Peptides against a protein of PDB entry 6TME. Designs and how they scored, part 167

Target 1, 324 residues: chain A of PDB entry 6TME
Amino acid sequence: NRLKRAYIALQAWKKAFYSDPFNTAANWVGPDVCSYKGVFCAPALDDPSVLVVAGIDLNHADIAGYLPPELGLLTDVALFHVNSNRFCGVIPKSLSKLTLMYEFDVSNNRFVGPFPTVALSWPSLKFLDIRYNDFEGKLPPEIFDKDLDAIFLNNNRFESTIPETIGKSTASVVTFAHNKFSGCIPKTIGQMKNLNEIVFIGNNLSGCLPNEIGSLNNVTVFDASSNGFVGSLPSTLSGLANVEQMDFSYNKFTGFVTDNICKLPKLSNFTFSYNFFNGEAQSCVPGSSQEKQFDDTSNCLQNRPNQKSAKECLPVVSRPVDCS
Target 2, 324 residues: chain A of PDB entry 6TME as posed
Amino acid sequence: NRLKRAYIALQAWKKAFYSDPFNTAANWVGPDVCSYKGVFCAPALDDPSVLVVAGIDLNHADIFGYLPPELGLLTDVALFHVNSNRFCGVIPKSLSKLTLMYEFDVSNNRFVGPFPTVALSWPSLKFLDIRYNDFEGKLPPEIFDKDLDAIFLNNNRFESTIPETIGKSTASVVTFAHNKFSGCIPKTIGQMKNLNEIVFIGNNLSGCLPNEIGSLNNVTVFDASSNGFVGSLPSTLSGLANVEQMDFSYNKFTGFVTDNICKLPKLSNFTFSYNFFNGEAQSCVPGSSQEKQFDDTSNCLQNRPNQKSAKECLPVVSRPVDCS

## One batch from the design tools (peptide; made by RFdiffusion4, then SolubleMPNN)

Design b2_p19_1_s3 (from b2_p19_1 with P1M L2I T13R S19A)
Fold by OpenDDE base, seed 3:
Structure b2_p19_1_s3 (fold): chain B 324 residues (1-324), chain A 19 residues (1-19)
Amino acid sequence: as target 1 above (324 residues)
Amino acid sequence: MIPSLAPPLDVSRLPSLLA
């Protein structure tokens, strides 16, 4: 029966625990898997008279171990939440059998290897959180072809370019922060029709910002800080009618910060510090508004405090990158 | 869903989906 398969899987997993500081699996004894701590049963979707394991919640259990291939026997699991543990190794390919997977949270663990491509096999997946791991290599383009509500990739070892397929994403929240992504932001970004929040913090992204960012009408948070972006801010950023938080700090931007950006109607915080901007509109000056917070620190602005020296500015400002 | 760059919070929907 289905519960017998679940028992085999859960007992195999218990054996794969190296440390269970809170004794979370202490009651994982006997065939009654529905009584196991962190195991949740529900009526099967195909037969309401049959009880199945539908969810796992081991969040914050600090368990050290790995995910054994026998977890593929949990074929009725739709919710898999195991964040804030010390699980290591790779995500088993056998999890492809979990065709009902809806929410998959393995964040804040010690997983390694390439992107867990098994996540791409789940047709009903809506939530994917793999942040705070050691996943590496390129991001599969196919991730953005999935109908995900949120994509959390931050604090990993992902490298290479951001796939151009990003424009196909229906996600409201996407985080790339604290990886090793390189290259330009794809121009297709402007096609992200449901995007509310996007975070690029702390990568090796470079080049000019694409003009198509200005098409992100629903974006409330746009953070591109701590990268290698160059050139001027796109004039099309004036189209960000709903942006509340915007951060371009710690880049290599040049040129003039315009009124059209600083006067965005929903803008609450705009940080453009630690760049090479050589001018700003009066509306961008910190303290110019009670409703908006600005930070212009460490630029090449004339008559502003805490700016870079002429020695630091001149080599960059005198040779602006043309993004046209 | 709450976006965060901080360590992940408990975002489990198990209680609501199983109720």
Scores: peptide ipSAE 0.025, ipTM 0.707, DockQ to the pose 0.163
Fold by OpenDDE base, seed 1:
Structure b2_p19_1_s3 (fold): chain B 324 residues (1-324), chain A 19 residues (1-19)
Amino acid sequence: as target 1 above (324 residues)
Amino acid sequence: MIPSLAPPLDVSRLPSLLA
């Protein structure tokens, strides 16, 4: 009996709660699991006469505890949303039995360990949110082989390089922000055909920006701020026909910020502050447009306010990195 | 701040999938 298995799983989970400040699981009593708060039942896909647990929504419950292996008994669950809790430990490998998993949100918790590779086992997964946890180690390249709509990885402890497989991703939104990723952005990034938003904020990324970024015709948000990028901005950025928000601040960029970038047709905000740019086009000057906001603060620009000193600029500007 | 970075993000399709 599927509901009996669900009962076993949910009772094991209730037992794994250390704190339930809102008494979310107070009604988790008895065999009628479909009446449990945060538990949603639906007709089974294989037999519409059978009712099964199809979804879990415990968002914002502030529950402290862990995910017990018995959760693997919830084999009919397609939606698992438990964000904004205090769950700790690892994601159980037993969740591989949840073959219908479609949306998995464990964001804003206290999960630890490596990337939850069990997520790679779900053939129908479309949404993955593991942000605001303590996941660590390398990002498995296979994550980008999956047909995901969104991949949220930000605010973790991931390290190493961004996988070259990123170009295979069909995701519209990908967040890498606030991790420990290093190395260059892969040139394959330009192959992300559905990309609307990509965020690299606050990593240890370095090297030159790949020219292939300019192939991201559908991108509306591109943020690479707070990294170690060097060289000039690629001229191919003129291809970002739909970019609205672009941020390259807090890097080590040099060279000239061109009209072709600052005149992008949908550009609303362009921040390139806290770099070593030694020139900008008139169209890039803050206040030059009513429709666009620019920030050129703390560069090596002449005749602009709030720039770095010559002493700070000269050692960097005199030795430009060739990205060719 | 980019909205996609800020918690919480409630993107649940539960109503659509259970309807």
Scores: peptide ipSAE 0.049, ipTM 0.777, DockQ to the pose 0.182
Fold by OpenDDE base, seed 4:
Parts: C-alpha cells; sequence; structure tokens
Structure b2_p19_1_s3 (fold): chain B 324 residues (1-324), chain A 19 residues (1-19)
C-alpha cells in the first residue's frame, strides 16, 4: 500500500520533469520504487516489517520541472533533498501530509511565491534550506517557534521586518543574506541561545544594532554588512567571546571602534569598512595584529589611508545617531 | 565568503537516518 502510493507520487513527479540532463529518473520504471535513483527506503517507524520511501536525494541533478501535488503521497518521507536543480513553481501544500519531515532542502532552485508555509506544518522539522530561490513576501513569525537546527533563507526575495520571534529560535545557523528585509534587528536576538552563525548581508535593515547582540556568547560568525545600520557599535559586543568573523561593512555606523571589540579573544576577521566611524582604537588598526585581520577602509578616520573626504564625513559625523 | 551562504551545502543526514 505505502509503496504503491510512493509509486504514484514518483511517477507523477517524473512526469513533471521538463529536463533530466543526467537521466536521474531513467530507472524510475516499475513498482520497485526502492530501486529508483535518489529514492531511499527504510523500515516504517510504525511497522518495521513494512518498507517505505523514507528519503529523497536528488541534489545536483539539474532537473527542470515542478513539484506535483502527488508528492503528498510520500507520507513516510523524512528527508527531502532536491537542491541544485531547476525546479520551479510553488511547494505543494499537499506536502503537509509528510508528517515525518525532518530535513527539507529545496535550495538552489527556481521556486517562487510566498514562504512555503507547509514547512510550518511539519512537527519534526529540524533543517530547512530554501536559499537561492525566488521566495517572496513576509517571513512568517512561526518559523522561529519551530525547533530547527538551521534556517537558510538567503538569496531570496523576502521582504518586511525580521520577526521578533527570532529570539525563540534554537537554530545554530540562520541566514537572512541577500533578501529585502527591512527594519531593525529585533532586541530578542540576544535570546538565541544556540546561535553560532547569523548572516544579514545585503538587506535593507536599518536602525541601531541592539545591545542584546552582545548576549550571543556562542556566535562565531556575525555579518551585518551591506545594510543601512546607524549609530555606534554597541559596547556590549565585547560579550561576543566566540566571534571569529564579524562584518559591519557597508553601513552608516558612526562613533568609535573600541578596543573591547577589536580585542575579542577569538576574533580573526573584523571588517568595518565603508562606514562613518570617526575613530578606532590602536588594536583595530589593520596590521596591528598578526592574528587578526581588520579593514577600516572608507570611514572617517584621521591619519588612516583610503578614508572618506571631509565633505562626505562632516554631515554624518557631526550628527551622530544616538542609539541610547 | 561565509560557508553557510554557499549553494552546494549538502548537510544531508541521510546515511545516519537510514542506517
Amino acid sequence: as target 1 above (324 residues)
Amino acid sequence: MIPSLAPPLDVSRLPSLLA
């Protein structure tokens, strides 16, 4: 019964392929779906005597097509990896029937439409990768209520603000990069107890950095580059005891870059170029350390090379944004 | 480039879950 449903689903999917340049689905013939390339069977969790389709791995198959609603018949699938294809359209709502979904990777495809809210229906989801698609609109706040290990959202068309629920996330990695997110980083960010990497690169984020960033004790990568952030760097950034990579470049930051930031114990790379900083500690100067790389280019620093002109600096530096 | 931004990240746990 279950394998028959899987056969229907997989044959419907094969029919939904427009191009299969590597002939990945060439052996997708006949009822023995467990022999299909990229289809993995395992004993059912509820009945070990029954073999079910438990996983799909079509990564890097360059398949053009869409996901048909019949994929909802793959009710035993826990792993769905179809990255680096040319799948288009929307994620079918019928996938809500895949209640065992644990890892969902549809990254590097041509998916469109709003955030695939079907992902919110999966109670056991731990890994969500939807990066490098054309998903658009708002990020649903509920995504961060899920017990996810990783949330990859980068290189999409997401808009609006980052939900305040971000602080509830248990994810170690969250990528927002290369979207259209706007507004401030929520103060609740400091509550992300498991966060190791967070990337905001290339959005429309603005306002002051919240002081609560300094509570991210386990963060190793913090990149907020290419946004519209203003004000001074929070003094609480001295709390980033494990940060290795930090990037604030291409913003509108002002003020002084302090020793407490540049002397972070695990800091290997700190880029704060293309801002309006008007001072830096000696420890922040590029070449001041052999162990740390700094970039102070295109700020308002005195006696440093490659700085902005006084004409560019004066209007901004003379009117610093107070983030207090 | 931050590794987490790279497209071809295959973090599949298939082997562990299917074992």
Scores: peptide ipSAE 0.070, ipTM 0.788, DockQ to the pose 0.183
Fold by OpenDDE base, seed 2:
Structure b2_p19_1_s3 (fold): chain B 324 residues (1-324), chain A 19 residues (1-19)
Amino acid sequence: as target 1 above (324 residues)
Amino acid sequence: MIPSLAPPLDVSRLPSLLA
């Protein structure tokens, strides 16, 4: 019986709770698992006459505990939302048995260890949120081979380079922010046809921006701030016809900020502060437009307020990185 | 702050998908 397996799993999970401040699992008593708070039943896809546990929603429950291996008995679960808890340990490999997994949200928890490779085993996965945890090590290249709508990786401990497979992603939103990613952005990024938002904030990324970024015609948010990027902004950024929010602040960029970038048709906010830019077009000057906000603070610009000293600028500006 | 970075993001579609 599927509900009997679900009962075993849910009772094992209740035993794995160290703290339940809101008494969320107080009614997790007896065989009627469909009455459990945060447990949702539906007709099975293979037999509509059979009721199964199809979803878990324990969002915002502040539960401390871990995910026991018995959760692998929840074989009919398609939706697993447990964000904003204090769950610790690793994601159980036994969750590979949840072959219907469609949405997996374990964000804002205390999970540790490598990337949860069990997520790669789910053939129908569309949404993956693992942000605000302590996941570490390399991002597996295979994550971008998945037909995901969104990939949230921000606020973890991921290291190494961004996989070149990123160009295969069909995701509209991808977040890398606040990790330890290093190396260059792969040139394959321009192949992300469905991309609307990409965020690289607060990593150890370096090198030149690839020209292929200009092929991201549907991107509305592009944030590469707080990294180690060098060289000039690619002239191909003039191709970002739908960009609204763009941030290159807190890098080591040099050269001239062009009119073609600052006149992007949907651009509402462009921040390029805390770099080594030595010139900007008049259209890039803060206050030049009522419709657009610019920040040029702490560059090497002439006749602008709040710029770096000549002593700080000269060593960098005189040795521009050639990105050609 | 970019909305996609802000915790917690409740994107639960349980009511619509289980109906």
Scores: peptide ipSAE 0.066, ipTM 0.798, DockQ to the pose 0.177

Design b2_p19_1_s4 (from b2_p19_1, 5 letters changed)
Fold by OpenDDE base, seed 2:
Structure b2_p19_1_s4 (fold): chain B 324 residues (1-324), chain A 19 residues (1-19)
Amino acid sequence: as target 1 above (324 residues)
Amino acid sequence: KIPSLAPPLDVSRLPELLA
């Protein structure tokens, strides 16, 4: 019964292929779905005597097509990896029937439409990768209520603000990069206790950085580059005891870059170029350390090379944004 | 093409992962 449903689903999917350059589905013939390339069977969790389709791996197959609703018949699938294809359309709502979904990777495709809310219906989901698509609209706040290890959202068309629920996330890695997110980073960010890496690169984020960023004790990578952030760097950034890579470049930051930030114990790379900083501590100067790399290019620093002109600096530096 | 950051597919781990 289960393998028959899987056969129906997989044959419907094969029919939904517009192009299969590597002939990945060439052997997708007959009822023995467990022999299909990229289809993996395992004993069912509820009955070890029954073989079921437990995983799909079509990574890097360059397949053009769409996901048909019949994929909802793959009710035993826990691993769904179809990255680096040319699948288009939307993620089918029928995938809500895949209640064992553990890892869902649809990255590097041509998916469109809103955030695939079907992912929120999977109780056991641990890994979600939807990056490098054309997903648009608001990010559902409920995504951060999920017990996910990683959340990859980068290189999409997401807009609006980052949900305040971000602080509830247990994810170690979260990427927002290369979207259209706007507004401030929520103050609740400091509650992300398991966070190791967070990337905000290339959005429309603005306002002051929240002081609560300094509570991210386990963060190793913090990249907020290429946004519209203003004001001074929070003094609480001195609390980032494990940060190795930090990037604030291509913003509108002002003020003084302090010793407490540049002397962070595990800091290996700190980029704060292309801002309006008007001073830096000696510990922040590029070349001041053999163990740390700094970039202070294109700021309003005195006696440093490659700085902005006084004409460019004066209008911004004379009107500092108060973040207090 | 981007590299997958997901672990390699290993269906043998399913009973352990979903327990």
Scores: peptide ipSAE 0.027, ipTM 0.707, DockQ to the pose 0.895
Fold by OpenDDE base, seed 3:
Structure b2_p19_1_s4 (fold): chain B 324 residues (1-324), chain A 19 residues (1-19)
Amino acid sequence: as target 1 above (324 residues)
Amino acid sequence: KIPSLAPPLDVSRLPELLA
């Protein structure tokens, strides 16, 4: 009996709660699991006459506890949303039995350990949100082989380089922000055919920006701020026909910010502050447009306010990194 | 298809999601 298995799983989970401040699981009593708060039943895909547990929504329940291995008995669950809790430990490997998993949101919890590789075992996964946790180590390259609509990885402890497989991703939104990623952005990034938004904020990324970024025709948001990028902005950025929000602030960029970038047709906000740019086109000057907002603060620009001192600029500007 | 429990992704809210 599928509901009996669900009962065993849910009762095991209730026992794994250390704190339930809103008494969310107070009604988790008896065999009628479909009446449980945050548990959603639907007709089974293989037998419409049978009800199964198809979804879990415990978002914002502030529950402290862990995910017990018995959750692997919830084999009919396609939607698992438990964000904004205090769940700790690791994602159970037993969740590999949840072959219908479509949306998995464990964001804003206290999960630790390596990337939850069990997520890679779900053939139908479309949405993965693991942000605001303490996941660590390398990002498995296989994550980008998944047909995901969105990948939220931000605010974790992920390290190492961004996998070259990123170019295989079909995701429209990808967030790497506030991790410990290092190395260069892979040149394969230009192959992300469905990409609308990508965020690299607050990592240890370095090197030159790949020219292939200019191939991202569908990108509306590109944020690479708070990293260690060097060299000039690629001239190919003129190809970002749909970019609206672009941020390169808090890097080590040098060179000239060109008209071709600042005159992008959909550009509404371009922040390139806190770099070592030594020149900008008139179209890049803050206040030059009513339709576009620019920030050129704390660069090496002449005749602009709030720039770095010559003492700070000269050592960097005199030795520009050649990205060619 | 089971209805999504996740709110629609509004890209305009991305700054709030990253704050």
Scores: peptide ipSAE 0.028, ipTM 0.589, DockQ to the pose 0.047
Fold by OpenDDE base, seed 5:
Structure b2_p19_1_s4 (fold): chain B 324 residues (1-324), chain A 19 residues (1-19)
Amino acid sequence: as target 1 above (324 residues)
Amino acid sequence: KIPSLAPPLDVSRLPELLA
């Protein structure tokens, strides 16, 4: 009986709670699991006459505990939302049995260990949110082979390079922010045909920006701030016809910020502060437009306020990185 | 609470998605 298996799983999970400050699991008593707070039942896909546990919503429950292996008995779960709790430990490999997994949100918890590779085993996964945890190690390249709509990885401890397979991603939103990613942005990034928003904030990324970024015609948000990027901005950025928010602040960029970038038709906010730019077009000057906001603070610009000293600028500006 | 870089999943869709 599927509901009996669900009962075993949910009771094992309740036992794995260290703290339930809102008494969310207070009614998790007895065999009627469909009445449990945060448990949602639906007709089974293979037999509409059978009721199964199809969803979990424990968002914002502040529950402390771990995910026991018995959760693998919830084989009919397609939606698993447990964000904003204090769950710790690792994601159980037994969740590989949840072959209907469609949306998986474990964000804002205390999960540790490597990337939860069990997520790669789910053939129908469309949404993955593991942000605001303590996941570490390498990002598996295979994550971008998945037909995901969104990939939220930000605020973890992921290391190594961004996989070259990123170009295979069909995701509209991808976040890498506040990890320990290093190396260059792969040139394959330009192949992300559905990309709307990508965020690299606060990593250890370096090198030149790939020219292929300019192929991201549908991108509305591009944030590469707080990294170690060098060289000039690619001239191909003029191809970002739909970009609204663009941030390159807190890097080591040099060169000239061109009209072709600052006059992008949908651009509303462009921040390029805290770099080593030595020139900007008039269209890039803060206050030059009523429709666009610019920040050129702390560069090497002449006749602009709040710039770096000549002493700070000269060593960097005199030795520009050639990205060609 | 912790700021989000991207909108969280709209949990209000859960009943619709399970129907």
Scores: peptide ipSAE 0.023, ipTM 0.677, DockQ to the pose 0.217
Fold by OpenDDE base, seed 1:
Structure b2_p19_1_s4 (fold): chain B 324 residues (1-324), chain A 19 residues (1-19)
Amino acid sequence: as target 1 above (324 residues)
Amino acid sequence: KIPSLAPPLDVSRLPELLA
């Protein structure tokens, strides 16, 4: 019975293909779905004597098409990897029936519409990759209530603010890059106890960086480049004991870049170029260390090469933003 | 190590989870 349902689902999906350049579904014929290319069967968790479709891997198949609602019949699927295709439309709500969903990768496709809220219905979800699509609108706050190891949201059309619930996330990696997020980074960010890598690149984020960033003791990568952040760098950044890569470039930061930041013990690359910093400690100067790389290009620094003109600097530097 | 912002790599753990 379960494999019959899977057959119906997979045949419906094959019919939903507009193009299959590699003939991936060429062998999707007959009732033996476990022999289908990209379909993986395993013993059912509730009955080891029964084979079920447990995984789909169609990564890099360049398939054009959509996800039909009949995919909801794949109730035993725990792994769904269909990245690097040309699937369009929306994620079917019928996928809520896939209660064993553990890893969901639909990245690098042409999906549209709001955040796929069906992902929030999966109680055991650990990995969510929806990057490189055309998802739009607000990010649901509930995404960070999920016990996810990784959250990949980059290269979409998400807008509005980052939810304050971010502090509840147990994810080690979170990407917001190349969206349309706006507003401030929530102060609750410091509560992300398992965070190793966070990327905010290329949004419309603004305001001061929250002091609570300094509580991210396990962060190795912090990239906030290409936004509209203002004010000075928080002194609490000295608490980033494990940060290796830090990028604040292409913002509107002002003030002095301190020794406490540039002397972070694991720091290997610190980019703060294309801002309005008016001073830096000697430890922040490019070439001051053999172990660390710095970029101070296009700031308002005195006696440094490749800085902004006085005409560009004066209007901004003379009006510092107080983040206190 | 900077997170990849390039097109995604295969992150499938099918062999591990289906074993």
Scores: peptide ipSAE 0.035, ipTM 0.744, DockQ to the pose 0.143; fails the geometry check

